# Ledger of designs, part 225: peptides against a protein of PDB entry 2AUS

Target 1, 323 residues: chain A of PDB entry 2AUS
Amino acid sequence: ADIKREVIVKDDKAETNPKWGFPPDKRPIELHIQYGVINLDKPPGPTSHEVVAWIKRILNLEKAGHGGTLDPKVSGVLPVALERATRVVQALLPAGKEYVALMHLHGDVPEDKIRAVMKEFEGEIIQRPPLRSAVKRRLRTRKVYYIEILEIDGRDVLFRVGVEAGTYIRSLIHHIGLALGVGAHMAELRRTRSGPFKEDETLVTLHDLVDYYHFWKEDGIEEYIRKAIQPMEKAVEHLPKIWIKDSAVAAVAHGANLTVPGIVKLNAGIKKGDLVAIMTLKDELVALGKAMMSTQEMIERSKGIAVDVEKVFMPRDWYPKLW

## One batch from the design tools (peptide; made by RFdiffusion4, then SolubleMPNN)

Design b2_p26_6_s3 (from b2_p26_6, 12 letters changed)
Fold by OpenDDE base, seed 5:
Structure b2_p26_6_s3 (fold): chain B 323 residues (1-323), chain A 26 residues (1-26)
Amino acid sequence: as target 1 above (323 residues)
Amino acid sequence: SEEEERLRALDEEARALRAAFEARAA
């Protein structure tokens, strides 16, 4: 999410009609909810599935999905995509995660040794998925991007950790404990980040959602519920983007693959096979797809399929057919 | 409702846990 990707302009003369579409900041409240994602502060206790079910009840929704399971005992950032945005969670599942963890050591270890050993766990680690995961229990490599020790109080070690999606912090702590020679367990865990979603002013509780929905439905005050729900475009901020001509939007919204002539601008560093977000010039999410070309190929070529469109989000009628 | 009371209690636990992490991380 934090990597500023360079934007390469392919067509500097391309304009967009302001009357077409619904930019993320200009959606009527009902439409905003239909294309929304909640940055939920998941409480400890309930499953991520139970929390999604409660959100559907609170907001009177038919569909919702979460951007990556939190263990029942784990609190913090759980993105919940709503209604027509539900499928945007596919962009969040592979996204990096950050946690704050409390590790309890089973013996006394000098602080210098704790710091030295924990630093050795930055980089690639070998993990086995826990028994309770739906993932096949094969050994796999995962990346630890960073470990930041926040506090050491005797046997209690508070630390921040950035990890690749599907890294098990409980398993990491177990391995750290083994490396320290005394053993360790995870006492507490909170997720502080899930891709573009973090602990910020957009983080809301279930009770906040109850109150905000009430204020909207009974008092006619939409401001609170509007702020509590992020546009679905937030859920793709971490992806490489391709911005397309107004004339290409309706075709992609109908499920057509994006061809090279439809591209106005794109991020640098797209590789063949990457998940990319197809955007309008108003930063509306049209679709997710698989890049069939690199950024360089999309610049150099005059024709061909740039993106294999996998998931359309935009309604077919937001932009006119211009073909 | 019993459901609202349960949600409130869960959110209080979440806030307390957040505050504890923030206080220790500061």
Scores: peptide ipSAE 0.170, ipTM 0.777, DockQ to the pose 0.876
Fold by OpenDDE base, seed 2:
Structure b2_p26_6_s3 (fold): chain B 323 residues (1-323), chain A 26 residues (1-26)
Amino acid sequence: as target 1 above (323 residues)
Amino acid sequence: SEEEERLRALDEEARALRAAFEARAA
């Protein structure tokens, strides 16, 4: 669920200079690309790494990275972070995922039993990673947030599933099949969501990217390529945010930790150890970091390190040095 | 190019898969 986080204001008089920075919607096209994330509809067939390599070729990029591997045969939502935004994928890797899956049962099972058993797989499940995964084959717990059965046609069960990052749908289907007593396999799989990225008007194909890049380079039409690329700030929408004073931005952009006096507003419910996004008052991503305080501590304290800054995204020169 | 044709074919397969899921979810 898009948990709407409450915003607590610490400084209601804090202003931002409109001349400083580059708000997400006001970046020149080249800068927009350098700080972009594509909501790619990954085709079936290629690996996620091959698709990233193709995007780099199509858009003439030096660097890109994806927000969580899809198997070759799996299609759908693959966030691809570009150039200077490449490291924002670290915010997407731990994000929840949604899939639509077709499960084929190896025997006949009454529909009522299918529904009952699949409902039991909502919540915590034990999984073993597939042999092909780079992850050590240790048993691990994963959360299934929801299972929505879309259709049951004899032995074919179409369902939507929301899961914790790194839940293997193939393994889930295998376990459901065992619980049903007949066995099952994954016939088809599509990823419909990866954190803030979903199937919507921002979803683009590799072919779309080819065409849109051509329209920009040959015809001078920026509109298509601009719409095809989301600002990197999209990739952190699901994170708790801390908004900082203009006077704190340059220091954080230089890798300084965020101190409590720099905070203008923040989301409720931040815990110590949470991954947080540090934002300007113009909703520009400055950095990702680890919360060193709770929301409550950040409100009550007048000093101290609020966030240990781990990854800076904003260039050092977008805001003046005011320290 | 052979690469563009391959990209088109893959995108068509992706669209077909999407349409199949949408038709079953309706």
Scores: peptide ipSAE 0.019, ipTM 0.518, DockQ to the pose 0.880
Fold by OpenDDE base, seed 4:
Structure b2_p26_6_s3 (fold): chain B 323 residues (1-323), chain A 26 residues (1-26)
Amino acid sequence: as target 1 above (323 residues)
Amino acid sequence: SEEEERLRALDEEARALRAAFEARAA
């Protein structure tokens, strides 16, 4: 579920100069690409790294990165952040994921028992990372947010599952099979969501990118490639946001920490240690950082470091230095 | 143009793949 975050206004008189910055919808095509994220429909077969390398070749890019590995055999939603936006994948790595999975049971199980047992896997589960994972193989808890059974055909169970980042669906299916007493394996897997990226009108194939880039370069038609690339701000929609005054933007863009006097408005429910997006009043991403205060502390305090700035995205020259 | 038809066909294939996955999920 898209967590609707309340917006608390600290300064209701704060205005923004329309001449400063480049709002996500007003970037020239070259700049849009430099600060873009593709909602790629990753085909089955290639690795996520191979697909990123292909996108770089197709779009003639120096740098790109993906918002969370899909196994070679797994298809579907792979956010690919481009060029100057590449580091925005840090916001997507911890984001929830949704999958549609086909589970094959190794024996016959009554449908009522399948439904009952799968419902018990909603909530916290214990998982071990697979051997191929770069993550140290420690037992860890992961949250299953929901399981929705779509179809049961004998031994084949099609289901939608929403999970915490780094939940292994193959491991989940293995444990479901054990709980059913017959065993099971993952036959098919598709990722249908990665944080704010889902199967919608923004989902594009590698072939779409080839064609759209060709239309832009050969025919001068930028519309298709513009629509195929989302602004980097899309990749932070799921994060709590802090909106800052124009006079604070250049300082943050230079890597200065955000102080409380720079805050115009902010989301409710920020905790100390949360990853937050620092935004302009035009909804431009300035930086990602770690909250050093809660929302309440940011409201009540007149001074102090609100956000430890970790990753700057905005160029230093989009807003004037006003200090 | 043949190119707009090709783009529509690819978008229809991607939509048909999604719809076939949704229709198999229905």
Scores: peptide ipSAE 0.023, ipTM 0.603, DockQ to the pose 0.275
Fold by OpenDDE base, seed 3:
Structure b2_p26_6_s3 (fold): chain B 323 residues (1-323), chain A 26 residues (1-26)
Amino acid sequence: as target 1 above (323 residues)
Amino acid sequence: SEEEERLRALDEEARALRAAFEARAA
């Protein structure tokens, strides 16, 4: 998520009409909700599905979806995409995650040894999914990006860990315990990051949502509920982006594939097969799609399908048909 | 409502857990 992507400009003369579309910061409250994502602090106890059902009831929504399951006992960052934004969660599923975990050791181990062994778990690890996982229980590799030990208190080790999507922290702790020779288990777990969503001022509780919805509906105060909901574009910040001409927006919004002539600027390092976000010049999300070309091919070619459009988000009428 | 009270209790548990992690990380 933290990789700064270079922006390559193909058309430096491309302008955008300020009358077309609805930039993320200029959506009326109802439209903002329809294209929103909540950075929810999921409480411990309920399932991620139960929490999504509660959000739908609280905010009077027809549809919502979460950006990656948290176990019932696990708290913290659960992105919940709303209404027309519901399918943006597909961008969050492959995103890196961060957790704070409490590991309890089953024996006494010197702190120097704990630190040394835990550092060896940075990088590629082999995991087997737990029995309760719907995922096929085959061995697989996962990346541990970093381990930061926060505290060691006897047999209790508090640590921050950045991981590839679908890394099981419970399994990591079990393997650390085996490597230490004493065994260990996961006592507590909180998710502190899911791609672009983290513990910051945008993190809200279910109770906050109840109150903020009440302030809007009963008191006419939109400010709180507006701040509690992020624009759907937040959910794609970690993806490579392609910015398109105003003349290409309506076609893509109708489900047409993006062709090379429609590209104004793009991120460096796009590979064929990557999930990419198609954006307007006003940073509105038009669609998600699969790159059919690399960044280099999109620069060098004058024609061809650049992106196979998989999911349209933008309404068809925000930009005029210019074809 | 009984549902709002249940939601409040769950959020208090989440905040308490967060505070416990933050206090140990300081």
Scores: peptide ipSAE 0.018, ipTM 0.529, DockQ to the pose 0.886

Design b2_p26_6_s4 (from b2_p26_6, 13 letters changed)
Fold by OpenDDE base, seed 4:
Structure b2_p26_6_s4 (fold): chain B 323 residues (1-323), chain A 26 residues (1-26)
Amino acid sequence: as target 1 above (323 residues)
Amino acid sequence: SSEEEELRRLDEKARELRERFERRAA
């Protein structure tokens, strides 16, 4: 997620009209909420769906969705996309995740052996989704990007783990326990990262949201609720981006595919089939789509469909029709 | 409200869990 992508400029003379659109940091509070994502600290106990329902009640919202299920007993980073931003969660579902986990071993194992065996689980692992998963229950590979042992206290192993989306930490711990020969189970789990969302100053609780909503509605103080909600553009920071001309924005906002002439700048390393974010020159999210060309093809070609637009976020009226 | 009190109790459990992990990671 933190890989700085190179930006390739195709049109260095392209300007944007400051009167058009609503840049992420310049949205009125009501519009900010309509296009918002909360970095929620999900408490242990409730389901992710119950927490989303509470947020909808607290903030008087019609729609919301979460960026990837946490089990009831699991706490930590749950991105919750609001109202018109609800569909942006699809950018977060495939995003990498980080957890801190407490593994309890069912027998005594020398520390050196624990460290050695856990290091072998970095890389590609075979997983079977649990029965309760909405994902088709098939054997699949998943990447473990890193395992960092934080503490070993007898049979309790605290570790940080970075994983590919849909890696089951409970299953990982079970397999580590088998490899150690004593067995193990997941005692505690917290999610510390979901793509661009992490444990930082943007992390808020449910009670924070209650208090901040009251400060806004009763006291007229919007500052707290404004800070508690991130712009939807935050939810796509980890995606490769394509920035488009002002003249192309309204067409894409109407659901037209992005053609090569509309591109001003783009990230390096886009492959055909990648999920990409289509942005304005003011870093506003227009749409998500599937790349139909590589970065290189988008540079070299003068015409053709660059992105198959799948999901429009921007209203049709933020930019004028220039066609 | 009873709902707010429940939310506060749940969030306190989340805080306690976080602090436990932070203390062990330090």
Scores: peptide ipSAE 0.142, ipTM 0.766, DockQ to the pose 0.919
Fold by OpenDDE base, seed 1:
Structure b2_p26_6_s4 (fold): chain B 323 residues (1-323), chain A 26 residues (1-26)
Amino acid sequence: as target 1 above (323 residues)
Amino acid sequence: SSEEEELRRLDEKARELRERFERRAA
């Protein structure tokens, strides 16, 4: 989320009609929920699927999906996309994660050696998925972005770790323990970040959702439930963006590919094959798609398919057909 | 409801865990 991407303007004269669409900050509460994502503090105990089922029951929803499984014993940040936003979880699956972990060592190791060995696990690591994973058990490389030791208390090591999606912290701790020569296991794990979602003022519990839904339905107070639900656009903040003309929005909302003439502005550093978010000039998510051109090609070319549209989120009627 | 009480107990455990990590990270 913290990657500030440069914005390149292609059409500085492009205007947007304020009567078209529904900007994230101006959605009625029912529409806000339909296009919402909850930053849930998942409790330890239940599966991520059970927690999603509870949210659907609490909020009287037909559909919901989570932005990446937490094991039953793991607590913390679980993004849950609601209703029409359910498919936005595809943007969160490849996103980086942060955890705080408690590692228990099976023998005594000097603190200097613990610090030195753990530092060697920053970078590329080779992992094999566990048997319980739905992923094929092939060896794969994963990035450890950083390891920050918070506390060392005898055989207990508390640390923060930033990792590529699908890095297994339990396996990381096992390998650290082997490298230390004494062995180790994961005693406790909490996820503190999933892409743009972190431990902040937007983090809510299941009980908070119960209370906030009752305040809305029984007392007519929508403020709490509105604050507890983030707009779906939050779930794509970490993606490169392409902003399009009002005249292109309806075509993309009908599933047409984005062509180069529809682009108003875009982020730098888009590569062919990247997942990109197609946005209106009011920062509304229209669709997710695969970039068919680089940023440079989208600037230099006058025509061609810029984005292969894979998932449409915007309703077809928010913007007029101008073709 | 019995379900709401279970959810409260689970959320309390999540809070206790968060607070434990926050205190050690400070």
Scores: peptide ipSAE 0.195, ipTM 0.789, DockQ to the pose 0.873
Fold by OpenDDE base, seed 5:
Structure b2_p26_6_s4 (fold): chain B 323 residues (1-323), chain A 26 residues (1-26)
Amino acid sequence: as target 1 above (323 residues)
Amino acid sequence: SSEEEELRRLDEKARELRERFERRAA
């Protein structure tokens, strides 16, 4: 998520009409909710699915979806996309994750050996999905981006870990325990980050949502529920972006593929096959799609399909048809 | 409601766990 992507401008004269669309910060509260994502502090105990069902009841929603399962006993950052934004979770599934974990060792190990062995688990690791995973139990490689030991207290090792999506921390801890020669298990786990969502001022509890919804519905105070819900655009901050002309927005909102002439600016380093966010010049999410060209091809070419549009989010009427 | 009380108790457990990790990371 923290990779600064260079922005390449293709059309420096492109302007946007301020009367068109609804920028993320200018949505009426009902529309903000319809295109919202909650950075939920998932409690330990319930499944991620139960928590999503509770949010739907609390906020009187028809649809919601989560940005990546947390096990019942695991707490912390669970992005929950609401209503029309529900499918934005597909952008969060491949996003990196951070956890804080408590590992309990089954024997005494010198601290220097613990530190040395855990450092060896930075990089590529081979994992097998746990039995309870809906994923086929095939061996797969996953990247551990970093391991930061926070505390060692005898047999208890508290550490922060950044991992590729779908890395199993329980399996990592098991393998660390085997490498230490004594065995280990995961005592506690909290997710502290899911792509652009982290433990910050946007993190809210289920109880907060109950209170904030009540303040809105009974007292007419929108401020709390508005702050508790992030715009869906937050859920795509980590993706490479392509910004398009106002004249291209309605076509894409109708499900047309993005063609090269519609591009105003784009991130560097887009490869063919990448998931990309198509944005307006007001940073509104129009659609997610698959890049059909590299950044370089999108710059050099005058025509062709730049993005195969897979999922439209923007309503068809926010921008006029200019074709 | 009984549901709100259950949610509150679950959120308190989440907070306690967070605070435990924050205190150890400080």
Scores: peptide ipSAE 0.096, ipTM 0.732, DockQ to the pose 0.894
Fold by OpenDDE base, seed 2:
Structure b2_p26_6_s4 (fold): chain B 323 residues (1-323), chain A 26 residues (1-26)
Amino acid sequence: as target 1 above (323 residues)
Amino acid sequence: SSEEEELRRLDEKARELRERFERRAA
């Protein structure tokens, strides 16, 4: 998620009309909620679906969705996309995750051996999904980006782990335990990161949301609820971006594919088939789509379909039709 | 409400767990 992508400017003269659209920082509170994502600290106990149902009740919402299931017993970072932003969770599902885990070993193992074996689990691992997973129990590869041992206390190993989406930490710990020869189980697990969402000042609880909604509705104080909800654009920060002309925005908002002439600037390293975020020059999310060209092709070509638009977020009326 | 009390209890448990991990990660 921390890969800084270079921005290549294709049209350095492109301007944006300040009267069009609603930049993430300038949305009225109701509109901010409609295009919002909560960085929720999910408590241990409830399912991710129960927590989403609570948020819908607390904030009087018709729809919401979460950016990747946490098991009932697992706490921490659960992005919850609201209302019009609900489908932005599709950008978060493939995003990397970080966890802090407590592994309990079923026997005594020298610390040096623990460290050596856990380091071998960095990189590609073979996993089988757990029985309770709706995913077919086929062997699959997953990436472990890093394992950072925080503490070793006898048989208890506290560690931070960065993983590819859909890596099962419980299964990782089981395999580490097997490799150590003594066996192990997951004692505790917390998710500390889900793509661009992490444990920071934006992390809020369910009771925070109750209080902040009350302050807004009863006291007229919108500041707290405004801070508690991130703009939907936060949920696409980790994606490669393509910024488009004002004249192209309304067409894309109507579901038209992005053509090369509409591009003002773009991230380096886009490949054909990548999920990309189509942005305005005000950093508003217009749509998600599949890149039909590489960055290089989008620079070199004068015409053609650059992005197959899969999901529109922006309302059709935020920008005028200029065609 | 009984629901708000349950939410507070669950969130407190989440906080305690967070603080426990933060103290061990330092």
Scores: peptide ipSAE 0.121, ipTM 0.751, DockQ to the pose 0.877

